# Ledger of designs, part 91: peptides against a protein of PDB entry 3J47

Target 1, 121 residues: chain A of PDB entry 3J47
Amino acid sequence: IRLTNQLKSLKGLQSKLKDVVEYLDKVINKELPINHTILGKLQDVFNLLPNLGTPDDDEIDVENHDRINISNNLQKALTVKTNDELMVIYISNLVRSIIAFDDLIENKIQNKKIQEQRVKD
Target 2, 69 residues: chain B of PDB entry 3J47
Amino acid sequence: YEEKEESNLAATKSMVKIAEQYSKRIEEEKELTEEELKTRYVGRQDPKKHLSETADETLENNIVSVLTA

## One batch from the design tools (peptide; made by RFdiffusion4, then SolubleMPNN)

Design b2_p21_6_s2 (from b2_p21_6, 11 letters changed)
Fold by OpenDDE base, seed 4:
Structure b2_p21_6_s2 (fold): chain B 121 residues (1-121), chain C 69 residues (1-69), chain A 21 residues (1-21)
Amino acid sequence: as target 1 above (121 residues)
Amino acid sequence: as target 2 above (69 residues)
Amino acid sequence: KLKEILEKLKKAIEEYDKLIS
């Protein structure tokens, strides 16, 4: 469900971006007037996007090292965090799998003992 | 779309806590393993079953966490 | 075999703890 929602959101964003590009092209070509409302919303979106430009070396805010990457430059630092989180999740899954496997083996051993007892009776 | 975005944001926030939760889950898993060991010695099946169930739940939660990540 | 699995589990947990820490 969550992944599907994320994908839907991304698809929606992609579609909107495409529409904006098409609109901008039409405005440049003087085919359509500028829709100020759409442009304003787009500007707001761009302002909320992490700066994709050359990270000035200085403002790598040390504090955001632990936050998951939302956008490209900040996204790179956040990508490292995301990778670490994914690694943790992976290890956790492995641990759980091992525990489950251990239990399965124990159950199998018990079942075998029960069968052996039934054969002796 | 907005609902999904909100869900993704919530998932991201949850991921920040996953590291802490993971450490806790590991500890819980260790405790269950000890209980299984003890149960093997005592011959009581119930603690072992409980450990298995808890391990499974922990796995499921990790999978969900990965999917949200 | 079960003992070996338990040992592997313990090691995996320890490795995870090291990564988190």
Scores: peptide ipSAE 0.470, ipTM 0.859, DockQ to the pose 0.010; fails the geometry check
Fold by OpenDDE base, seed 5:
Structure b2_p21_6_s2 (fold): chain B 121 residues (1-121), chain C 69 residues (1-69), chain A 21 residues (1-21)
Amino acid sequence: as target 1 above (121 residues)
Amino acid sequence: as target 2 above (69 residues)
Amino acid sequence: KLKEILEKLKKAIEEYDKLIS
């Protein structure tokens, strides 16, 4: 469910970005007037988004560890955070798997003992 | 789309909580393993089963956390 | 085999604790 919702959000964003690009191309070509309302909303969105600007390589100092895969440079920092989180999850799953295996082995040993007792009776 | 965004935000907040809960889950897992060892000596299946179930629940919660990350 | 699994589990827990700390 969560992954599906994230995917839908990303698809929606992608569609909107495509529409904006198409609109900008039409404006540049003087085919359509500038829709100020849509541009204003888009500007607001961009202002709330960390600078998606041309990756000048340098200052990925943006502290915000928590925010999801935003654009390339911030996306790199976020990707690192996501990778760390995924590593933690992976280790946790591994630990749980090991515990489950320990229980299975113990169950097997108990079953073997029960069988040996039945053979002696 | 908005509902998904809200869900993602909730998931992110849950991740912070997961880090705290993770330490607790590790301790619970250790307790289960110790109980399993004790049960092996006592020969009682019931405590061992309970420990195994708790470990499974802990694993399931971690998987859900990964899916929400 | 069970002892080996238990040791692996202990090591994994210790590594996780170090990562979280």
Scores: peptide ipSAE 0.458, ipTM 0.846, DockQ to the pose 0.010; fails the geometry check
Fold by OpenDDE base, seed 1:
Structure b2_p21_6_s2 (fold): chain B 121 residues (1-121), chain C 69 residues (1-69), chain A 21 residues (1-21)
Amino acid sequence: as target 1 above (121 residues)
Amino acid sequence: as target 2 above (69 residues)
Amino acid sequence: KLKEILEKLKKAIEEYDKLIS
């Protein structure tokens, strides 16, 4: 369910971005006037989106280095944080798997001892 | 789409909380392993079972965290 | 075998702690 919702949101965003690109192409070709309301909303989205286009090194706000994947350049720093979080989750899963395996081995040893005792009786 | 975005935001907040809880879960897992070890020496099966169950719960929570990430 | 698994678990926890620190 969660992955499906994330995928749906991403698809919706992709579709909207495609519509924006098509609109911008039409404006460049002088086929349609610029809709100021849509552009304002897009500007707001772009301002909320970490700067995708301008690799200006300076606005990598140091504070957002530790926060997760929203957009590509800030997403690079955020990708590092996300990667760290993913690594933590991976190690946690590994640890849990090892503990579960240890319990299984112990249970097997106990079962073997019980069987050996039953054979002696 | 909006509902999914809200769910993703909630999931992200949950991931931060999971990271904090992860350190605690590791400690809880260690405690359970120690209890299992003690149970082997004392011959009490109950603490060992409880440790195994807690380890399984910890593993399940990690899997959910991976799916959320 | 169980002791080996426990040692692997301990090592994994230690590596995780180093990565988180």
Scores: peptide ipSAE 0.461, ipTM 0.852, DockQ to the pose 0.011; fails the geometry check
Fold by OpenDDE base, seed 3:
Structure b2_p21_6_s2 (fold): chain B 121 residues (1-121), chain C 69 residues (1-69), chain A 21 residues (1-21)
Amino acid sequence: as target 1 above (121 residues)
Amino acid sequence: as target 2 above (69 residues)
Amino acid sequence: KLKEILEKLKKAIEEYDKLIS
């Protein structure tokens, strides 16, 4: 579900970017007037997006280093954090699975003993 | 898109909480394992069952945590 | 088999603790 929602968000962003590019191309070709409102909103979106293209190492917001940010550089740091969290969850699942298996084996052994006792009686 | 974003934000907040809960769940799992060990020694089925159930709950919580991550 | 599973569990917990530390 979460991955699906993330993919949907990315697809939505991609579609919007495509629409903007198409709009800009039409404006350049003088086919349509510049819609300042759409451009302003798009600029706001770009300003809120971590700078995808500028490698300025300095604005790696140290505080958000732990949060999966959609932009590539911050996204790399966030991807590392996400990977670590996923590893923890994976290990936890393994531990739980092992415990569950141990209990199942024990239950089977007990059931077998109970059956053996019933056959002897 | 907004609903998905809200879900992702909620999931991220849940992950932080899950990390703390995970440490606690590991301890709960250990307790269950000890109870299972005790049940093996005592031959009482009830403590072992309880341990197994707690381990299953811990596993489910981890799966939910992974899905939320 | 059960003993082997328990040992694997113990090892996994120890590895996790090392990773978290």
Scores: peptide ipSAE 0.451, ipTM 0.850, DockQ to the pose 0.010; fails the geometry check

Design b2_p21_6_s3 (from b2_p21_6, 9 letters changed)
Fold by OpenDDE base, seed 5:
Structure b2_p21_6_s3 (fold): chain B 121 residues (1-121), chain C 69 residues (1-69), chain A 21 residues (1-21)
Amino acid sequence: as target 1 above (121 residues)
Amino acid sequence: as target 2 above (69 residues)
Amino acid sequence: ELQELLEKLKQAIEEYDKLLE
């Protein structure tokens, strides 16, 4: 469910970005006038997005650790965070598997003891 | 889109909670293993079964948390 | 063998705790 919602949101964003690019191309070609209302809303969205542009400013602001999706640098930081979370989940699953395996071994040992006792009788 | 954003926010909060609960779950898993060890010495099946079930529940919760992430 | 598995589990938990620190 959550992954599906994330995918849907991403697809919606992609579609909107495509529409904006197409609109900008038409404006550059003088085919359509600039829609100021749409442009203003888009500018607001971009201002809320972490700055994608300048490669040189290495200062990954600490606050951007949480916002995974948008900028390649932010996306890289978010990818790292996602990888860390996935690693934690993986380790947790391994631990659970080990515990389950331990229980299985103990059960097998007990069953073997019960069988040996039955044969002695 | 808004519903998805809300779901993502809830998931992020859940991840923070999962990190806190993870340490507790690890401790619960250890306790279960100790009970199994004790049960092996006492020869009683019941405590060992309970520990195994608790470990399984802890694993299931972790898997669900990972899938929700 | 079970004891060895338990030790591996303990080590995994310790590594996880170190990663969280």
Scores: peptide ipSAE 0.421, ipTM 0.837, DockQ to the pose 0.011; fails the geometry check
Fold by OpenDDE base, seed 3:
Order: sequence, then C-alpha cells, then structure tokens
Structure b2_p21_6_s3 (fold): chain B 121 residues (1-121), chain C 69 residues (1-69), chain A 21 residues (1-21)
Amino acid sequence: as target 1 above (121 residues)
Amino acid sequence: as target 2 above (69 residues)
Amino acid sequence: ELQELLEKLKQAIEEYDKLLE
C-alpha cells in the first residue's frame, strides 16, 4: 500500500512535469501564450525542489542530508542517510536473529537434558 | 497523490521514531539477554522465555521498520 | 557456544548504538 502510494505520487509528479515541459515548448514556439498562473505555481514547486543542477555537494545544508530523496543531487546526500538507516536496520535484524538463535540453542540444550534424564529414569 | 505524500511523510517520521525505538529496543534486548543468562544459571524457564519473546518483538519491529523505510 | 552468541549479540547492539550516534 505505502509503496503503491509513493509510486502513484511519483507518477503524478512525472506527468505534471511532462505537461509543464510541453507547455514551455509551446510557449517557446509561440503556439500558446504564457499562462502566468501555471508558471507561478511551477516556479513555487521548483523553488521547493532541491537544486538539481549544482554539482557542488558542499553547500547542501547538513540538515537536508538526513531528509528523503526529494531531488537527485539532494538525493545523493539522502542516499547516504538512507544507507545509514538501512545499516541500522540490518544490524538490528542481525541482533534479533542472534537472540533468536541463542534461544534456540538453549531450547535444544534443555531438550537434551530432559532426554538424558528420561534415559536415566 | 496527497494521501500518498502524507503516507510518505508519516513513514519518514516513523523512521525517526524507529531510530529512537531502536535504541530502546537494543536496551530491552540486552536486558532480555541478561535475563536469559541468569535463567541459564538459575534453571528457570520463564525468564528465558520472556527474554526470547522480547527479542522476537524487537526483531519484528526492526523488520517493520525495514519494510517502512 | 551460547555465551559466544550472546557476546556477538551484545557487540552488534553496541555497534548499532554507535551508528545511531
């Protein structure tokens, strides 16, 4: 469900972006007048998007390093955060597996002791 | 789209919470391990079982966190 | 062997805590 919703949102964004590009092309070709309202909204969206074009990784606020892959350049920094989070999850799973294994071993030892006692009786 | 965005935001917040919960879960797991260790020495099955259950719960929460990430 | 497993678990927990910091 969550993944499907994310995919749907991404598809919607992609479609909208395509429409904007198409609109901009038409404006450049003088086929359609510039719709100022659409451009204003698009500009607002663009301003909210992390700067994709600046290669200099240095100026991206450290705070955004921890946030989700919203945009490709910020996405690299976010990829690092995602990697760290995945590592934490992996380690946590490993720890749980070890605990479960420990319990299994103990259960086996107990079962063996019970069997040995039954043989002595 | 908005519902999905809200879901993603909730997931992100959940990840932060998961990190905090993870630290807490680690401590809980450690306590369970100590209890299991004590249970091994004392021969009481009940504390060991409780430790195992807590470890399993910790594992489940981590799996859910991974699926949410 | 079980004690060794417990020690590995403790180590993994400590590593996780370090990563969270």
Scores: peptide ipSAE 0.456, ipTM 0.850, DockQ to the pose 0.011; fails the geometry check
Fold by OpenDDE base, seed 4:
Structure b2_p21_6_s3 (fold): chain B 121 residues (1-121), chain C 69 residues (1-69), chain A 21 residues (1-21)
Amino acid sequence: as target 1 above (121 residues)
Amino acid sequence: as target 2 above (69 residues)
Amino acid sequence: ELQELLEKLKQAIEEYDKLLE
């Protein structure tokens, strides 16, 4: 469910971006006037996106290093965090798998003992 | 779309929480393993089963966490 | 063998904890 919602959101964003591009192209071609309200909102969205370009030297607050990267430069730092989280999840899955295997082995041993007893009877 | 965005934001927050909980889950898994060992020595099947079930649940939660991440 | 597997799991968990740190 969550993943599906994320995917839907991304698709919606993609569609909106496409519409914006098409609108901008029409404005450049003088086919349509610029919808200032939509452009203003889009500009606001872009301004809220973490800067993808030149890292100005401002000390990326050390505390946010552990947070998942949302946007490009910030997204890079957040990507590292995401990778770390994924790694943790991966290790956790491995651990669970090992435990499950241990139980399976034990069950198998028990079943084998039961079978051996049945053959002796 | 807005609902999904909110869900993604919640998922991201949950991921941070998952990182914190991960260490705890690992410890719980160790405890279960110890219980299995103890059960193997005591000959009680119930602790072993419980350990297995808890391990499976922990695995499932981790998978869900990964999918949410 | 099962004990060995459990030990491997324990080690993996410890390594993960170290990475988190």
Scores: peptide ipSAE 0.444, ipTM 0.854, DockQ to the pose 0.011; fails the geometry check
Fold by OpenDDE base, seed 1:
Structure b2_p21_6_s3 (fold): chain B 121 residues (1-121), chain C 69 residues (1-69), chain A 21 residues (1-21)
Amino acid sequence: as target 1 above (121 residues)
Amino acid sequence: as target 2 above (69 residues)
Amino acid sequence: ELQELLEKLKQAIEEYDKLLE
C-alpha cells in the first residue's frame, strides 16, 4: 500500500512535469501565452527542492544525509543513504534465507534419522 | 497526491525507527539461531522449530519495513 | 556447512553495522 502510494505520487509529479514541459514548448513556439499560475507553483516547488546544480555550497548540511533522493546533490547524499538501506534489506533477506535453509537441512536430517530407525525396526 | 506525500513523510520517519529496530532484530535472530543449534545437539525438535519460526517472522518484518521505506 | 553459512551471515551483518556507523 505505501509503496503504491509513493509510486502514484511520483507518477502524478511526472505527469505534471510533462505538462509543464509541453506548455513551455508551446510558449517558445508562440502558440500559447505563459500560464503564470502554473509557473509560479512550479517555481515554488523548485525553490523547496534542495539546490540541484550549484556546486559551490559544499556545506551539504550533514543532517540532511538521511533523506531519500528528491533532488540531485541532496540526491547524491540521499542515494548513499538509499544504498545503505538497500544493503540492510539485502543482508536481512540473506539472513532469512540462511535460517530457512538451516531449517530445511535440519528437517532433512531428521527425516533421514526417522527412515534409518524404521529400517532397523 | 497530498495523502501519499504525508504517507511518504511518515514512512521516512518510520524508516529511522526501522533501522534501529533492524539492529535489534538481527540480534534476536542470532539468539534464535544459537538456540536452534543447541537444540539440534540435544535432539529436541520443538525448540528448534520455534526458533526457526521466530527468525522467519523477524525477517518478514524486516522485509515489510524495507518495502515501506 | 550450515553453521559456516550462519557465521558468514553474522559477519555480513557486523560489516553492515560498521558501515552504518
Scores: peptide ipSAE 0.433, ipTM 0.842, DockQ to the pose 0.012; fails the geometry check

Design b2_p21_6_s4 (from b2_p21_6, 11 letters changed)
Fold by OpenDDE base, seed 2:
Structure b2_p21_6_s4 (fold): chain B 121 residues (1-121), chain C 69 residues (1-69), chain A 21 residues (1-21)
Amino acid sequence: as target 1 above (121 residues)
Amino acid sequence: as target 2 above (69 residues)
Amino acid sequence: DLEELLKKLKEAIEKYDELLK
């Protein structure tokens, strides 16, 4: 469910970006007037996106560096954090799988013992 | 789209909490493994089942955490 | 086999704890 929602959100963003590009191309070609409201909202979205290109402003809140592959430098740090989180999740899943296997093996051994006892009776 | 964005934001906040919970979940998993060891010794099937179920729940939570990341 | 699996699990948990530090 969560992965599907993330994928749907990403697809929606991609579709919207495509629509914006198509709109900008039409404006450049003088086919349609610029919708200032849509452009303003898009600019706001881009301003909320981590700055992809400018290295200089010191207020790179270290906290945003950790989470999501959004933008290049900040995105790189977010990529590293995402990788670390994925690694943790992978190890956790491995540990859970091993525990589950241990329980299954024990249950199988117990079932075998019960069957052997029933055959002796 | 907005609902998924909100879900991703909630997921991201949950991920920080998951890192803390992960350490706790590892400890809970260890406790479960100890209970399995004890259950092997005591021969009671019920504690082993509970351990297995908790391990499965811990695994599921980790998978959900990965999917949220 | 089960004891070996438990050992591997313990080792995996320890490695995870080291990575979290």
Scores: peptide ipSAE 0.462, ipTM 0.853, DockQ to the pose 0.011; fails the geometry check
Fold by OpenDDE base, seed 1:
Structure b2_p21_6_s4 (fold): chain B 121 residues (1-121), chain C 69 residues (1-69), chain A 21 residues (1-21)
Amino acid sequence: as target 1 above (121 residues)
Amino acid sequence: as target 2 above (69 residues)
Amino acid sequence: DLEELLKKLKEAIEKYDELLK
């Protein structure tokens, strides 16, 4: 359910971004006039989005390294954090799998010992 | 869309909490493994079973964490 | 072998702790 909601939000955002790109392409091609209202809303979205990769502001505020990928440069730092979190989850799963495997081996060894005892009796 | 965004924010907060819980779960898993090892030497099956069950619970929680990440 | 698996598990946990630091 939660993943499905995140995926739905991402799909909605992707669709809206595609519509914006198509609109911008039409404006560049002079097929449509510049709609100031759409541009204003886009600017508001960009302002609410933590600094999308405007290439010039070198001040990667060190503090925002911790949040998930919403947009490209902060998204890169956030990607690194997300990668670290994913690595932690992956290692955790591996550890759990190994423990479960160890228990399975121990159970098999015990079962074998019980069978050997039954054959001796 | 807003409901999903709110759900994602709650998920992110949950992930931070999961990371803290994960550190605790790793320690619990270590304790169980030591108990299982000790029980293997002593030949007592009961502590080993408890260790196995806790390892399984830890694995399930990681799977849920991956699904929520 | 169970002992080898336990050793691998311990190594994985240690690597995880190092990555968390």
Scores: peptide ipSAE 0.436, ipTM 0.840, DockQ to the pose 0.011; fails the geometry check
Fold by OpenDDE base, seed 3:
Structure b2_p21_6_s4 (fold): chain B 121 residues (1-121), chain C 69 residues (1-69), chain A 21 residues (1-21)
Amino acid sequence: as target 1 above (121 residues)
Amino acid sequence: as target 2 above (69 residues)
Amino acid sequence: DLEELLKKLKEAIEKYDELLK
């Protein structure tokens, strides 16, 4: 069962990779506009791919090594981009949290002032 | 596979949209903060409440964005 | 203190803007 699932996943990845290559070729040939969505999915696929760049020193033909290196560099760039986006989201959440806290504090101060005024009356 | 690809596509488009919305929300948050500051000076509760609500909405949207990323 | 929280919020917003840039 586990091996069969792994094989199925690999076949799916292979098919998807082929589709991506075909799409990229069309984009390079200016037959289709750059689909940002496909690029994003590719990025996700690459991020899920184990680092193909553990060079086990085995004599993988220089051409394959260059392709693997290009793929790894692209994956790294995509990972950095994803991290940057996540950082932006994180900072945004922090800012929102701080604003919410500020409002809570202000509300508390106002409530206190109202209570103090009621005691004076 | 196709469903996953479509989902990833939608997620990526959502992320771009979220980035734009985030920039807009930051501006809205700034406006609310200014209104809150003004409300503190004027002693009017209403602008402050509105600012707080907008800040909360901004936070919620950011949280949703993080969960979607 | 509310004032301190506001200050922190402002600082966080500024940092966020810097990171976006």
Scores: peptide ipSAE 0.419, ipTM 0.838, DockQ to the pose 0.012; fails the geometry check
Fold by OpenDDE base, seed 4:
Structure b2_p21_6_s4 (fold): chain B 121 residues (1-121), chain C 69 residues (1-69), chain A 21 residues (1-21)
Amino acid sequence: as target 1 above (121 residues)
Amino acid sequence: as target 2 above (69 residues)
Amino acid sequence: DLEELLKKLKEAIEKYDELLK
């Protein structure tokens, strides 16, 4: 469910960006007048979005280096953090899996002992 | 779309909390392993079961955290 | 086999704790 929602949001954003690009191309080609209100809102969105371009290394806040994968240049540092978090989750899952296997093995051994006792009775 | 965006924002906030919770989950897993070891030596099934259940819960929480990430 | 698995689990937990610090 969560992944599906994220994918849907990303698809929606992609579609909107495509529409914006198409609109900008039409404006450049003088096919449509510039809608200043739409452009202003888009500019605001772009300013709120982490820059998708190759940022200068100076825009990466060092404090975000250990944080979750959100978006682009700030997202490079954030990507490292997300990778670290994912690694932690992966290790935790492995550990839990090992514990679960240990319990299963022990349960199996116990079940065998119980069966052997029942056969002797 | 908006509902999913809100869900993603909530998930992102949850990820920050996951790092803190992860250490706690690891400790819960250790407790389960110790109980299993004790149960193996003492022949008491109950502590072993509790350890297994706590380990499973810890795994589930980690999976949810990964899915949120 | 179980003892070895428990050892591996312990090692994994310790590594995780080190990574979290």
Scores: peptide ipSAE 0.459, ipTM 0.856, DockQ to the pose 0.011; fails the geometry check

Design b2_p21_7_s1
Fold by OpenDDE base, seed 4:
Structure b2_p21_7_s1 (fold): chain B 121 residues (1-121), chain C 69 residues (1-69), chain A 21 residues (1-21)
Amino acid sequence: as target 1 above (121 residues)
Amino acid sequence: as target 2 above (69 residues)
Amino acid sequence: EIEELLKKIQELLEKIKKLLE
């Protein structure tokens, strides 16, 4: 459910971006006037996106390193954090799989012992 | 879309929480492993089964956490 | 801490292998 909602949100964003591009192309071609309201909202969204360009030397506040930042330069630092989190989840899954495997082996050993006892009887 | 965005934001917040919970989960897995060792020595089936079930539950939670990350 | 957990899991696996033999 949650993943499906995220995917739907991304699809919605993609569709909206496509509509914006199409609108911008029409404006460039002088086919339609710019819808200032939609453009303003898009500009606001872009301004809220962490700066993808030249890292100006300003001290990236060390405390926000732990937050998965959505925007590209911040997304790079966030990608590192996301990778670390994914690695942790992967290791945890491996641990669970090993424990489950251990239990399976124990069950198999017990089953073999039961079969050996039945053959002796 | 807004509900999904909110869900995605909640997932992101949950990911931060998962990092905190991960340390706890590792400790829980370690305890389960110790219980399996103890169960092998005691010859009691019940602790081993409980360990297996807890390991499976921990695995499922990790998978869900990955899917929400 | 994760490496230590992995070692404990490996030890359990080896004990299980010995029980299967």
Scores: peptide ipSAE 0.419, ipTM 0.848, DockQ to the pose 0.007; fails the geometry check
Fold by OpenDDE base, seed 5:
Structure b2_p21_7_s1 (fold): chain B 121 residues (1-121), chain C 69 residues (1-69), chain A 21 residues (1-21)
Amino acid sequence: as target 1 above (121 residues)
Amino acid sequence: as target 2 above (69 residues)
Amino acid sequence: EIEELLKKIQELLEKIKKLLE
């Protein structure tokens, strides 16, 4: 469910971005006037997005440690954070799998002992 | 779209909660291991089963958390 | 902490192996 919703949101964003690109291309080609309302909303969205474009500012804004998705350098730092989180989850899953396996073995041993007792009888 | 955004926000909040719960889950796993050890000495089936079920639930919650991330 | 947990799990596995024997 959650993954499906994320995918749907991403698809919606992609569609909107495509529409914006198409609109911008038409404006550049002087086919359509600039729609100020759409452009203003888009600008607001971009202002809320971390600055993707400036390659040189090495200032890893320490505050955005928590925001996984956004900008390429930020995205790289976020990718590292996501990788670390995934590693922790992976280790946790391994540990649980080992515990479950241990329990399975114990259950099998107990079942075998019960069967051996039944045969002696 | 709004519903998905709300879901993503809930997921982010869940990640913070997961960090706190992760420490608790590690402790629960340790307890499970200890109870299994104790049950092995006592030879009783019931405590081991409960421990196993608790470990499985903890695993499922971690998997859901990963899938949500 | 994770390493300690893993060690405990390994000890449990060894105990289970001994019970299977």
Scores: peptide ipSAE 0.406, ipTM 0.833, DockQ to the pose 0.007; fails the geometry check
Fold by OpenDDE base, seed 1:
Structure b2_p21_7_s1 (fold): chain B 121 residues (1-121), chain C 69 residues (1-69), chain A 21 residues (1-21)
Amino acid sequence: as target 1 above (121 residues)
Amino acid sequence: as target 2 above (69 residues)
Amino acid sequence: EIEELLKKIQELLEKIKKLLE
């Protein structure tokens, strides 16, 4: 449920961004006037987005490590965090697989012992 | 959209808590695996099954937590 | 710590594999 909601929100954002791009292309082609309201809201969104493009501020504030998807430089630090989280998930899945395998092995050993006992009887 | 954003924010806050719980769950899983191994050498099957089930549940919770993250 | 956990898990898998052989 939560993942589905996140995906739906992301799809909604993607659709809106596509509409903005299409609008901007029409404005560039002089087919439509600039919608100032949409541009203002988009600018507000970009201003709230951590600065994607300015290479100079080396001070990646350590605090904003949590927001994965928004900004490319922050996205690199967040990509490292995401990679660590994915690694933990992968390890957890491996551990589960190992435990399940252990149970299967034990069941096979038990079944083999039962068969050996039946042959001796 | 706003409801999903609030859900994502709550999920993000939960992720920090999940990371802490994950470290604890990994330790619990290790303990279960060690006890299962010891029980296997002793030949007692019942404790091993319980340890395996507990480890599976712990891992399931970790996967759900990460998927929620 | 995670690497050590992985090593322990791998060791357990090898022990289980030997018991199946």
Scores: peptide ipSAE 0.412, ipTM 0.839, DockQ to the pose 0.007; fails the geometry check
Fold by OpenDDE base, seed 3:
Structure b2_p21_7_s1 (fold): chain B 121 residues (1-121), chain C 69 residues (1-69), chain A 21 residues (1-21)
Amino acid sequence: as target 1 above (121 residues)
Amino acid sequence: as target 2 above (69 residues)
Amino acid sequence: EIEELLKKIQELLEKIKKLLE
């Protein structure tokens, strides 16, 4: 459910961006007048988006590293964080699997002892 | 779209909480393994079973956390 | 921290091996 909602949001954003690009191309070609209200809202959205293209913005605030899939540089940092988190989860799962395996081995040993005792009786 | 964004935000907050709980879960797993070792020496099946069950529950919670990430 | 956890897991595995012997 959560992943589906995230995917839906991303698809909606992608569609909107495509519409904006198409609109901008039409304006450049003088086919349509510029809607200043839509452009203003889009500009506000772009200003809220971390800069995708300039590697030089030193002020990548470390705090926002955790949150949003938005900008490629920020996305790269977020990808690294996600990889680290996935590694931790993977290691935890391995540990649990080892513990479960140990219990299975112990149960098998106990069952073998019970069977050996039954054969002696 | 807004509902999905809210769900993603809730999930991200849950991931942060999971990261905090992860350290605690690792410690709980260590405690369980120590109890299992103690139980193996004592030869009591019930404490070992309880340790195994707790380890399994810890694993399940980690898997759910990964699936929620 | 992860390395320390891995070390603890390895110690537990060694204890289990000793119990299986």
Scores: peptide ipSAE 0.403, ipTM 0.838, DockQ to the pose 0.007; fails the geometry check

